Peptides against a protein of PDB entry 1EMU. Designs and how they scored, part 40

Target 1, 132 residues: chain A of PDB entry 1EMU
Amino acid sequence: PPYLKWAESLHSLLDDQDGISLFRTFLKQEGCADLLDFWFACTGFRKLEPCDSNEEKRLKLARAIYRKYILDNNGIVSRQTKPATKSFIKGCIMKQLIDPAMFDQAQTEIQATMEENTYPSFLKSDIYLEYT

## One batch from the design tools (peptide; aimed at target 1 L61)

Design b2_p27_7_s1 (made by RFdiffusion4, then SolubleMPNN; from b2_p27_7, 10 letters changed)
Fold by OpenDDE base, seed 2:
Structure b2_p27_7_s1 (fold): chain B 132 residues (1-132), chain A 27 residues (1-27)
Amino acid sequence: as target 1 above (132 residues)
Amino acid sequence: MKEEEEEEKEEEKLLEELIQETISEKK
């Protein structure tokens, strides 16, 4: 069943809407749902191919991601991303150089945070165990 | 100030839509 695959890899969990829903509920209880939301924001952003028709939209999205997750020093995403990574993102925003891959390093760092902390805890949580 | 507030609200809306759309593509 799918829940067994969730225990085998975070990738499997994040590729399943039921898994995402349960994991997000758990993260909200832990006060760190922003980790997951940021991860999906980065994934979605990278899929947007740059062109004249979506340039404004991509810039607005990049700014939104930056302001909500990177700029907030008290946020979990900001605390779990390296200063150099945040500085690079800021530079892209300021220069309006919006490459689809501009959040890749930050996403990698947040994914590592989930792998090391929240994902293992989720597999030990009542939410997951009662679902199985 | 009104323009900045409107811009921020629009950005937040776009961000929420992006996240939901990305999740909706998952199985």
Scores: peptide ipSAE 0.719, ipTM 0.936, DockQ to the pose 0.949
OpenDDE base, seeds 1, 3, 4, 5: peptide ipSAE 0.718, 0.718, 0.717, 0.718; ipTM 0.936, 0.936, 0.936, 0.936; seed 4 fails the geometry check

Design b2_p27_7_s2 (made by RFdiffusion4, then SolubleMPNN; from b2_p27_7, 7 letters changed)
Fold by OpenDDE base, seed 3:
Structure b2_p27_7_s2 (fold): chain B 132 residues (1-132), chain A 27 residues (1-27)
Amino acid sequence: as target 1 above (132 residues)
Amino acid sequence: EEEKKKEEEEEEKLLEELIEEEIAKKK
């Protein structure tokens, strides 16, 4: 069953809507839901192909991601990303150099945070175990 | 500044939609 695959890899969990739903619920209880939301935001952002028609939208999205997750020093994402990474992102925003990969390093760091902390905890949580 | 607030709200909405769309694409 799918829940067994979720225990094999975070990738499998994040590729399943049911898994995402349960994991997000767990993260909300832990005050860490922004980790997952940021991860999906980065993925979605990277998929947007730069062109004249979506340039403004991409800039707005980049700003939104930056303000919500990177600039907010009280946020879990900001606390789990390296200063150099955050500085790079800020630079891209200020220079309006919005490369599709500009959040890749931050996403990698947040993914590592989930892998090392919240994901293992989720697999030990009542919400996951009761689902199985 | 109300115009700035409005712009930020629009950007926030775009962000929420982006996240929802990515999750919706999953199995």
Scores: peptide ipSAE 0.744, ipTM 0.947, DockQ to the pose 0.964
OpenDDE base, seeds 1, 2, 4, 5: peptide ipSAE 0.743, 0.742, 0.742, 0.742; ipTM 0.947, 0.946, 0.946, 0.946; seed 1 fails the geometry check

Design b2_p27_7_s3 (made by RFdiffusion4, then SolubleMPNN; from b2_p27_7, 10 letters changed)
Fold by OpenDDE base, seed 2:
Structure b2_p27_7_s3 (fold): chain B 132 residues (1-132), chain A 27 residues (1-27)
Amino acid sequence: as target 1 above (132 residues)
Amino acid sequence: MEEEKREEEEEDKLLEELIQEEISKKK
């Protein structure tokens, strides 16, 4: 069953709507749902190809991601990203140089955080174990 | 100030739509 695949890799968990739902519920209880939302935001953002027709939309999205997850020093995403990574993102926003890959490093760091902390904890949680 | 608030609300809406779109693509 799918829940067994979720225990094999974070990738499998994040590729399943039911898995995402359970994991997000767990993260909300831990006060760190922003980790997951940020991860999906980065993935979606990277898929948007730069062109004249979507330039404004991409800029707005980049600003939103920066403002919600990077700028807040007390936020879980901000606390789990390196200062140099955050500075790079800020620079892109200020210069309006919005490359599809501008959040890649931050996403990598947040993914590592989930792999090392919240994902293992989720697999030991009552939410996951009761689902199985 | 009101203009700035409106702009941020629009940005937040776009962000939420982006996240939901990615999740909706999953099986």
Scores: peptide ipSAE 0.751, ipTM 0.949, DockQ to the pose 0.942
OpenDDE base, seeds 1, 3, 4, 5: peptide ipSAE 0.750, 0.749, 0.749, 0.749; ipTM 0.948, 0.949, 0.948, 0.948

Design b2_p27_7_s4 (made by RFdiffusion4, then SolubleMPNN; from b2_p27_7, 8 letters changed)
Fold by OpenDDE base, seed 2:
Structure b2_p27_7_s4 (fold): chain B 132 residues (1-132), chain A 27 residues (1-27)
Amino acid sequence: as target 1 above (132 residues)
Amino acid sequence: MEEEEKEEKEEEELLEELIEETISEKK
C-alpha cells in the first residue's frame, strides 16, 4: 500500500496527495508547515518556462517566495537555509534575473532539513501510525 | 503604501495558487 512507500522515501511521500495531506497536517502541528509549502513553491516555480508573456508573473512569484520564506529571519525556512544561498536569491531578485533554477539550492537545503528531522518524526507520529 | 499593499496581496495569491497547482499535479 502507498503508506509503506511513504516510509521508504520522502520522494514517495511528496508524490502522493494523501501523503502530502497527512504530512502537512503533521508539520502544522509542529509549526513548520512552511518547509513543505516552500518545497512545492520551488518545484512549481521551476516548471514555469520563461517567456515574454509570463515574465511579470514569474517576477512576482519569485518576490513572493523570497519575501515570505527567505527574508523572514524568524521563519523556519530562513533558519534552515545558508546565508550564501539566501544572498544569491536576494541578488537575483534585486537584479531581476529570474532563472527557473534560482531556488534549487534553497530547495535542496530545505529537503535535507525535512529528511533529517521532520520526515523521520512524521513516521513515528500518531497521525501516520494511526493511518496505517 | 496602497500600491505596496496591493502588490503584496497579489504576490501572496499567486504564491498560494502556485503551491496548490503544484500539489494538484501529484497523484
Scores: peptide ipSAE 0.717, ipTM 0.935, DockQ to the pose 0.945
OpenDDE base, seeds 1, 3, 4, 5: peptide ipSAE 0.715, 0.715, 0.715, 0.715; ipTM 0.935, 0.934, 0.934, 0.934

Design b2_p27_8 (made by RFdiffusion4)
Pose (drawn by RFdiffusion4):
Structure b2_p27_8 (pose): chain A 132 residues (1-132), chain P 27 residues (1-27)
Amino acid sequence: as target 1 above (132 residues)
Amino acid sequence: SEIKQLFLDAGMTEEGAEIMEEAYNEE
C-alpha cells in the first residue's frame, strides 16, 4: 500500500503524487507549504541544463526562487536556511553565476526541516490517519 | 505555461506550480 511506504521515508512520500497532495494539504493548514514548494522548485531548477538557450530562463528562475523563498528573512524557508547558505545563494544571483546545484545546500536544509518536524507530524495527523 | 509545466514535471502540485509561475512572471 502506497500510504505505508510514505511512512518509511520522506523520499517515498514525495515520489507519489497522492502523497505529495496530502502532505501539501497538511502543510498548508499548518501555514508552511512553502517548505515543500521550495523543495520541488530546487529540484526543477537543477534539472535545467546550463546551455546558452536556457540561460535567460534559468536566471529568471533562480531570481524567482531567491525572491520568494530566500530574500526576506521572515518567510519560513528563509528562517529555516542558514545565513552562510543564503549568503552564497545571494552571491550566485548577483554575479549571475548560477550553477544548477546552487540551491542544493538550501534544499538539504529544508529537507531536514521537514524530516525533523512537519513530516513526522503529518504521519500522526488526522489527514493521514483518515486517508489510511 | 512552460514554467508551470516545469514545476509539474518536478512533481509539484498544481496549486504550488501556479504560485511558482506567478513568482517567475514577476521577474

Design b2_p27_8_s1 (made by RFdiffusion4, then SolubleMPNN; from b2_p27_8, 9 letters changed)
Fold by OpenDDE base, seed 1:
Structure b2_p27_8_s1 (fold): chain B 132 residues (1-132), chain A 27 residues (1-27)
Amino acid sequence: as target 1 above (132 residues)
Amino acid sequence: SEIKQLFLEAGATEESAKELEEAFEKE
């Protein structure tokens, strides 16, 4: 069943809408749903390919993601990303150089945080165990 | 909207996609 695949890898969990729903519910209870939301924000942003007609849209979206998750020093995403990574993102925004991959390092660091902390905790949670 | 749909297609939840859409529109 799918719930066994979720325990095999975080990737399998994040490829399943039921898994995502349960995991996000768990993260909300832990006060760190922003980890998952930011991860998907990075994935979605990368899908918006550069072209002449969407440069302003891409900059606007990058700025929204930056302000929502990175700029807030008290936020979980900000606390779990390295200063150099945050500085790089800030630099991209300030210089208006918006590469589709500009959030990749931050996404990697947040993914590592989930892999090492919240994902294992989820597999031990009542939410997951009661589902199985 | 296009932005909301972008994040839904990426796998985000409806709630998360709406929040980011709202943040986008306020920029």
Scores: peptide ipSAE 0.797, ipTM 0.972, DockQ to the pose 0.923
OpenDDE base, seeds 2, 3, 4, 5: peptide ipSAE 0.796, 0.797, 0.797, 0.798; ipTM 0.972, 0.972, 0.972, 0.972; seed 5 fails the geometry check

Design b2_p27_8_s2 (made by RFdiffusion4, then SolubleMPNN; from b2_p27_8, 8 letters changed)
Fold by OpenDDE base, seed 5:
Structure b2_p27_8_s2 (fold): chain B 132 residues (1-132), chain A 27 residues (1-27)
Amino acid sequence: as target 1 above (132 residues)
Amino acid sequence: SEIKQLFLDAGATEESAEELEKAFEEV
């Protein structure tokens, strides 16, 4: 069953809508749903390919992601990303240089945080164990 | 909306996609 694959890799968990739903519920209880939401925000942003007609839209979206997850120093995403990574993102926003990959490093760091902490904890949680 | 659908296609939950759409509209 899919829940066994979820225990084998975070990738398998994040590729399954049921797995994502359970994992996010767990993260909300732990006060860290922003980790997962930001991860998907980065993926979604990268899918919006640059062109002449969507330049302002892409800038606006980058600003929204930045303000929601990076700007607040007390936010969990901000606390789990490196200062240099956050500074780079800020620089891109300020300079209006919006490359599709501008959040890639931050996404990698947040993914590592999930791999090392919340994902293992999820597999030990009542939510996951009761599902199995 | 286009923005909400973008995040749904990326794999985000309905709730997360709605929050991001709201953030986009307010920035």
Scores: peptide ipSAE 0.794, ipTM 0.972, DockQ to the pose 0.894
OpenDDE base, seeds 1, 2, 3, 4: peptide ipSAE 0.790, 0.789, 0.789, 0.788; ipTM 0.971, 0.971, 0.971, 0.971

Design b2_p27_8_s3 (made by RFdiffusion4, then SolubleMPNN; from b2_p27_8, 7 letters changed)
Fold by OpenDDE base, seed 3:
Formats: sequence, C-alpha cells, structure tokens
Structure b2_p27_8_s3 (fold): chain B 132 residues (1-132), chain A 27 residues (1-27)
Amino acid sequence: as target 1 above (132 residues)
Amino acid sequence: SEIKQLFLDAGATEESAEELEEAFKEV
C-alpha cells in the first residue's frame, strides 16, 4: 500500500496527495508547515517559464515567495536556509533577474531539513501510525 | 486562478495553494 512507500522515501510521500495531506497536518502541529509549503512553492515557481508576457508576474511571484518564507528571520524556512542562499535570492529579486531555478538551492536545503528531521518524525507520529 | 492552479499542479494542497495566491496578491 502507498503508506509503505511513504516510509521508503520522502519522494514517494510527496507524490501522493493523501501522503502530502497527512504530512502537512503533522507539520502544522509541529509549527513547521512552511517547510512543505515552501518546497511546493519552489516547484510551482520553476514551472512558470519566462516570457515577455509574464515577466512582471514572475517577479511578483518571486517577491511573494521571498517575503512569505525567507524575509522573516524568525520563520522556519529562513532558519533552515543558509545565509548565502538567502542573499542570492534577495539579489535576484533586487536585480530583477528572475531565473526559474533561482529557488533551487533553497528548495534543496529545505528538502534536506525535511529528510533529516520532520520526515523521520512523521513516520513515528500518531498521525502516520494510525493511518497504517 | 492561474497562480493557485500553478501550485496545485506542483502538488501543493488546496490550503497551501490558496495561501500562496494570497501572498501573490499582497505584493
């Protein structure tokens, strides 16, 4: 069953709507749902390919993601991303150089955080265990 | 909206996608 695949890899969990829902519920209880939300934000942003007609939209979206998750130094995403990564993102926004991959490093770092901490904890949680 | 759907397509939950759309509108 899918829940067994979730225990084998975070990737399997994040490819399953039920898995995502349960994991997000767990993260909310732990006060760190922003980790997952930011991860999906990066994925979504990367899918918006640049063109003349959406340049302003892409810049606006980049700013929104930055302000929501990175700018706040007290946020979980900000605390789990390296200063150089955050400064790079800020630089891209300030220079209005909005590459689809501009959040990739941050996404990688947040993914590592989930892999090392919240994902293992989720597999030990009542939410997951009761689902199984 | 297009922005909400973008994140839904990425795999985000409805709630997460809506929050991101709101953040977009507020910029």
Scores: peptide ipSAE 0.788, ipTM 0.971, DockQ to the pose 0.889
OpenDDE base, seeds 1, 2, 4, 5: peptide ipSAE 0.715, 0.785, 0.782, 0.781; ipTM 0.959, 0.971, 0.970, 0.970; seed 2 fails the geometry check

Design b2_p27_8_s4 (made by RFdiffusion4, then SolubleMPNN; from b2_p27_8, 8 letters changed)
Fold by OpenDDE base, seed 3:
Structure b2_p27_8_s4 (fold): chain B 132 residues (1-132), chain A 27 residues (1-27)
Amino acid sequence: as target 1 above (132 residues)
Amino acid sequence: SEIKQLFLEAGATEESAEELEEAFKEV
């Protein structure tokens, strides 16, 4: 069943709507749903290809993601991303150089955080175990 | 909206996508 695949790979978990829902519920209880939300934010942002007609939209979206997750020093995403990574993102926004991949490093760091901490904890959680 | 749909297609939950859309509108 799918829940067994979730235990073998975070990638498998994040490719399954049921898995995502359960994992996010767990993360909310732990006060760190922003990790997952930011991860998907980065994925979504990268899918928005640059063109003349959406330049302003892309800049605005980058600003929104930055302000929601990176700028807040008390936020878990900010705490789990390296200063150089956050500075790079800030620089891109300030210079209005909005590459689709500008959040990739931050996404990688947040993914590592989930892999090392919240994902293993999820697999030991009541939410997951009761689902199995 | 387009922004909400973008994040839904990325795999985000309905709630997460809505929050991102609201963040977008506030900028």
Scores: peptide ipSAE 0.785, ipTM 0.971, DockQ to the pose 0.937
OpenDDE base, seeds 1, 2, 4, 5: peptide ipSAE 0.751, 0.782, 0.784, 0.783; ipTM 0.966, 0.970, 0.971, 0.971

## One batch from the design tools (peptide; aimed at target 1 K60 I65)

Design b2_p28_1 (made by RFdiffusion4)
Pose (drawn by RFdiffusion4):
Structure b2_p28_1 (pose): chain A 132 residues (1-132), chain P 28 residues (1-28)
Amino acid sequence: as target 1 above (132 residues)
Amino acid sequence: NAEKVQEYTDSILEELLEEEEEFEEEEE
């Protein structure tokens, strides 16, 4: 059963659309869906190839991710990401040197944040328990 | 299912691009 696999690893949960939908509903109710949206945004950004034809799109996308999740140090993703990590990201944006992996460290930190608090809470939540 | 997960990722990316374009228009 897919719902049982979700309890075995966060990666299994985020590899199933039903799991993602349920988990995001839980996060939305807890006021922190940005954690999951950012995690997927980093993955999406990284899969874009660094060719000339994608340059403009990638810069706009890197800025968008930075503006929404990294810029103001008050949002939940910004609060859960390290200062040096955010500093590096800001440098990449300003220099316009956006490597596909530029958000990897921030994504890892956000991933650990979900594994540490919201993911375990989700597995013990009414939403999950009802679904199962 | 993998295709649906990918569409979900794309939808986040399209939303973020649209918000950045709107911000750039306001700044101009």

Design b2_p28_1_s1 (made by RFdiffusion4, then SolubleMPNN; from b2_p28_1, 8 letters changed)
Fold by OpenDDE base, seed 2:
Formats: C-alpha cells, structure tokens, sequence
Structure b2_p28_1_s1 (fold): chain B 132 residues (1-132), chain A 28 residues (1-28)
C-alpha cells in the first residue's frame, strides 16, 4: 500500500496526494507547513520555462516566493536556509535575473531540513500511524 | 496521482501570485 512507500522515502510521500495531505496536516500542527509549501513552490517555479509570455508571471512569482519565505526573518524557511543562499536569491530579485534554478539551493536546504526532522517525526506521528 | 500533485503545485503558485498582486496594489 502507498503508506508503506511513504515510509521508505520522502520522495514517495511527496509524489502522493494523500501522503502530502497527511504530511501537510502534521506540519501545520507543528507550525512548519511553510517548509512544504515553499518546496512545492520552488518545484513549480522551476518548471516554468523562460519565454516572452511567461516573463511577467515568472518575475512576479519569484518576488512572491522571496517575500513570503525568504525575506520573513521569523519564518521557518528563512531560519532553515543559509545566509549566502538567501543573499543569492535577493540578488537575483534585485537584478531581475530570474533563472529557473534560482531557488534550487534553497529548496535543497529545506528538503534536507524535512529529511532530518519533520519527515521522521511524521512517521512517528499519530496522524501517520492511525492511517496505517 | 501525479496529475493531482501538479494541481496542488499550481494552486500554491496561484496563491502566491495573488498575494503578490495584492501587495503591488497596496504599494501604488
């Protein structure tokens, strides 16, 4: 069953709508749902290929991600990303150099945070255990 | 299931864009 795959890897969990739903619920209870939302935002952003029709949208989205998750010093995403990473992102925004991969390092760092902390905790949570 | 995940991603992105548009309007 899918729930067994969720325990095998975070990747499997994040590829399953039901898994995501449960995990997000858990994260909300822990006050760190932004980790997951940011991760998915980065994934979505990277998929937007640069073109004339997407230029405005990509810039706006990049700014939105930056403002919501990176600029917020009290946010969990900001706390779990390295200063150099955040500085790089800021630079991209200020220079309006919006490369599809501009959030990759930040996404990697947030993924590591989930792998090391929230994901293992989720597998021990009542939410997951009761589902199984 | 992959399609459902993609829909979720799109929803997240749309929400972010809406928030950004609201902030831009407030700055004007």
Amino acid sequence: as target 1 above (132 residues)
Amino acid sequence: NKEKVEELIEEIMEELLEEEEEEEEEEE
Scores: peptide ipSAE 0.630, ipTM 0.901, DockQ to the pose 0.878
OpenDDE base, seeds 1, 3, 4, 5: peptide ipSAE 0.619, 0.628, 0.629, 0.627; ipTM 0.899, 0.902, 0.901, 0.901

Design b2_p28_1_s2 (made by RFdiffusion4, then SolubleMPNN; from b2_p28_1, 10 letters changed)
Fold by OpenDDE base, seed 4:
Structure b2_p28_1_s2 (fold): chain B 132 residues (1-132), chain A 28 residues (1-28)
Amino acid sequence: as target 1 above (132 residues)
Amino acid sequence: NKKKVEEIIEKIMEELLEEEEKEEEEEE
C-alpha cells in the first residue's frame, strides 16, 4: 500500500496527494508547514519555462517566494537556509535575473531539513500511525 | 496522482502571487 512507500522515502511521500495532506497536517501542528509549502513553491517555479509572455509572472512569483520565506527572519525557512544561499537569491531578485534554478540550493537545504527532522518524526506520529 | 500533486503546487503558487499583489499595492 502507498503508506508503506511513504516510509521508504520522502520523495514517495511527496508524490502522493494523501501523503502530502497528512504530512502537511503534521507540519502545521509542529509550526513548520512553511517548509513544505516553500519546497513545492520552488518546484512549481522551476517548471515555469521562461518566455516573453510569462516574464512578469515569473518575476512576481520569485519576489513572492523571496519575501514570504527568505526575507522573513522569524520564519523557519529563513532559519534553515544558509546566509550565502539567501544572499544569492536576494541578488537575483535585485538584479532581476530570474533563472528557473535560482531556488534550487534553498530547496535542497529545506529538503535536507525535512529529511533529518520532520520526516522521521512524521513516521512516528499519531497522524501517520492512525492512517496505517 | 501526478495531476493531483500539480494542483497542489499550482494552488501554492497562486496564493503567493495573490499575496505579492497585495503587498505591491500597499507599497505604491
Scores: peptide ipSAE 0.671, ipTM 0.916, DockQ to the pose 0.872
OpenDDE base, seeds 1, 2, 3, 5: peptide ipSAE 0.666, 0.667, 0.664, 0.667; ipTM 0.914, 0.915, 0.915, 0.915

Design b2_p28_1_s3 (made by RFdiffusion4, then SolubleMPNN; from b2_p28_1, 12 letters changed)
Fold by OpenDDE base, seed 2:
Structure b2_p28_1_s3 (fold): chain B 132 residues (1-132), chain A 28 residues (1-28)
Amino acid sequence: as target 1 above (132 residues)
Amino acid sequence: NKKKVEEIIEEILEKLLKEEEEEEKKEE
């Protein structure tokens, strides 16, 4: 069953609608839901190929991600990303150099945070255990 | 499953864009 795959890897969990839902519920209880939302935002952003028709959208989206997750010093995403990473993102925004991969390093760091902390905790949570 | 995950991603992006639009209005 899918829930067994969720315990095998974070990737499997994040590739399943039900897994995402349960994990997000858990993260929300822990005040860490932004980790997941940011991770998916980065994934979605990277999929948007630069072109004339979506230039404005990509810029706005990049700004939105930056403002919500990177600029907020009290946010969990900001706390779990390195200063150099955040500085790079800021630079991209200020220069309006919006590369599809501009959030990759930040996403990697947040993924590591989930792998090392929230994901293992989720597998020990009542939410997951009661589902199984 | 992949399609469902894509929907989740799109919802997240749409929410972000809406929030950004509201912020831009405040700056005007």
Scores: peptide ipSAE 0.695, ipTM 0.921, DockQ to the pose 0.871
OpenDDE base, seeds 1, 3, 4, 5: peptide ipSAE 0.691, 0.694, 0.693, 0.691; ipTM 0.920, 0.920, 0.921, 0.920

Design b2_p28_1_s4 (made by RFdiffusion4, then SolubleMPNN; from b2_p28_1, 10 letters changed)
Fold by OpenDDE base, seed 3:
Structure b2_p28_1_s4 (fold): chain B 132 residues (1-132), chain A 28 residues (1-28)
Amino acid sequence: as target 1 above (132 residues)
Amino acid sequence: NKEKVEELIEKIMEELLEEEEKEEEEEK
């Protein structure tokens, strides 16, 4: 069953709508749902291919991600990303150099945070265990 | 399930864009 795959890897969990739903519910209870939302935002952003017609949209989206998750010093994403990573992102925004991979390092750091903390806790949570 | 996940991602991005548009207007 899918729930067993969720326990094998975070990737499997995040590839399943039901898994995402349960995990997000858990993260909300832990006050860190932004970790997941940011991770998906980065994934979506990277998939947008640079072209003349998408330039404005990509810039706006990059700014949105930056403002919501990176600039918020009280936010969990900001607290779990390294200063150098945040500085790099800021630089990209200021220079309007919006490479599809500009959030990759930040996404990696947030993924590591989930892997090390919230994901293992989720697998021990009542939410997951009751589903199984 | 991939399609459903993609829809979720699109929704997240759309919400971000909406928020950014509001903030940009406030900065004017």
Scores: peptide ipSAE 0.650, ipTM 0.917, DockQ to the pose 0.819
OpenDDE base, seeds 1, 2, 4, 5: peptide ipSAE 0.638, 0.650, 0.650, 0.649; ipTM 0.914, 0.917, 0.916, 0.916

Design b2_p28_2 (made by RFdiffusion4)
Pose (drawn by RFdiffusion4):
Structure b2_p28_2 (pose): chain A 132 residues (1-132), chain P 28 residues (1-28)
Amino acid sequence: as target 1 above (132 residues)
Amino acid sequence: GEATDSEAERVVEELLTEEDEYEEEEEE
């Protein structure tokens, strides 16, 4: 059963659309869906190839991710990401040197944040328990 | 996987729309 696999690893949960949808509903109710949206945004950004034809799109996307999740140090993703990590990201944006992996460290930190609190809470939540 | 990739694409498309709207407001 897919719902049992979700309890075995966060990667299994985030590899199933039903799992993602249920987990995002839980996060939304807890006021922190940004954690998951950012995690997927980094993955989406990284898969874009660094060719000339994608340059403009990638810069706009890197800025968008930075503006929404990294810029103001008050949002949940910004609060859960390290200062040096955000500093590096800001540097990439300003220099316009956006490597596909530029958000990797921030994504790892957000991933650990979910594994440490919201992911375990989700597995013990009414939403999950009801679904199962 | 397929679900991860589709979800990632959806989120990046949403963020690009929001950045376009922000750039239009800044030009006004």

Design b2_p28_2_s1 (made by RFdiffusion4, then SolubleMPNN; from b2_p28_2, 11 letters changed)
Fold by OpenDDE base, seed 1:
Structure b2_p28_2_s1 (fold): chain B 132 residues (1-132), chain A 28 residues (1-28)
Amino acid sequence: as target 1 above (132 residues)
Amino acid sequence: SEALEKTSEEVIEELLEEEEEEEEEEEE
C-alpha cells in the first residue's frame, strides 16, 4: 500500500496526494507547514521555463517566494536556510537575474530539514499510524 | 507525479494572488 512507500522516502510521500494531505495536516499542527509550501513553491518555480512571455510572471513569483519565506525573519523557512543562501536569492531578486535554479539550494536545505526532523516525526505521529 | 505537480501549481497560484493583493495595498 502507498503508506508503506511513504515510510521509505520523503519523495514518495510528496508524490502522493493523500500523503501530501496527511503530511500537511501534521505540519500545520506543528506550526511548520511553510516548509512544505516553500518546497512546493520552489518545485513549481523551477518548472517555469524562461521565455519572453513569462519573464514578468517569473520575476513576480520569485519576489513572492522571497518576500513570504526568505525575507520573513520570523518564519521557519528563513530560520532553516543559511544566510549565504538567502543572500544569494536576494541578489538574484535585486539584479532581476531569475534563473530557474535560483531557489535550488534553499529547497535543498529545507528538504534536509524536513527529512531530518518533521518527516521522521510524521512517521511516528498518530496521523500516520492511524492511517496504517 | 501528478499530485506533486498539481500541488506545486496550486501553491504558486496562491503566492501570485497574495503578491497581487500586496501590490494593490501598497499602491493605495
Scores: peptide ipSAE 0.686, ipTM 0.918, DockQ to the pose 0.909
OpenDDE base, seeds 2, 3, 4, 5: peptide ipSAE 0.685, 0.686, 0.684, 0.684; ipTM 0.918, 0.918, 0.918, 0.918; seeds 2, 3 fail the geometry check

Design b2_p28_2_s2 (made by RFdiffusion4, then SolubleMPNN; from b2_p28_2, 12 letters changed)
Fold by OpenDDE base, seed 1:
Structure b2_p28_2_s2 (fold): chain B 132 residues (1-132), chain A 28 residues (1-28)
Amino acid sequence: as target 1 above (132 residues)
Amino acid sequence: SEALEQTSEEVIEELLKEEEEEEEKEEE
């Protein structure tokens, strides 16, 4: 069953709609749903290929991600990303150099945070265990 | 996966919506 695959990897969990839903519910209870939302934002952003017709959209989205998750010093994403990573992102925004990979390092760091902390906790949670 | 892609798209759309709302507030 899918829930067994969820225990094998975070990626498997995030590839499943039910897995995403349960994990997000868990994260919300823990006050750290922004980790997941940021991760998905980065994924979606990277999929937007640069072209003349979407440059404004890409810049706007990059700014939105930056303002919501990186610039917010009280946010969990900001606290779980390295200063150099945040500085790089800021630089990209200020210079309007919006490469599809500009959030990759931040996403990696947030993914590591989830894999080391919230994901294992989720697998021990009542939410997951009751589902099994 | 489709679930991952759809979720990513939903998050992006929400972010863009929030950004637009913020811009509107700044213009007032």
Scores: peptide ipSAE 0.688, ipTM 0.918, DockQ to the pose 0.925
OpenDDE base, seeds 2, 3, 4, 5: peptide ipSAE 0.688, 0.688, 0.687, 0.686; ipTM 0.918, 0.918, 0.918, 0.918; seeds 2, 3 fail the geometry check

Design b2_p28_2_s3 (made by RFdiffusion4, then SolubleMPNN; from b2_p28_2, 11 letters changed)
Fold by OpenDDE base, seed 1:
Structure b2_p28_2_s3 (fold): chain B 132 residues (1-132), chain A 28 residues (1-28)
Amino acid sequence: as target 1 above (132 residues)
Amino acid sequence: SSALDKTSEEVIEELLEEEEEEEEEEEE
């Protein structure tokens, strides 16, 4: 069953709608749902190809991601990303150099945070265990 | 996967909606 794959990798968990739903519920209870939302935001952002028609959308989205997750010093994402990473993102925003990969390092750091902390905890949670 | 892609799309759309709302509030 799919839940067994979820225990094998975070990617497998996030590749399944039920897995996403359960994990998000867990993260909300832990006060760190922003980790997941940011991760998905970065994924979605990277998929937007630079073109004339997407320029404004990409800029707005980049700014939105930055303001919501990076600039918020009290946010879990900000606390789990390195200063150099946040500075790089800020630089991209200020210079309006919106490369599809501009959030990759931040996403990697947040993914590592989930891999090391919330994901293992999820697999030990009542939410996951009751589902199995 | 489709679930991953769909969720990613939903998240960015929500962010864009929030951004638009903030822009409107700044203009008022």
Scores: peptide ipSAE 0.686, ipTM 0.923, DockQ to the pose 0.878
OpenDDE base, seeds 2, 3, 4, 5: peptide ipSAE 0.685, 0.686, 0.684, 0.684; ipTM 0.922, 0.922, 0.922, 0.922; seeds 2, 3 fail the geometry check

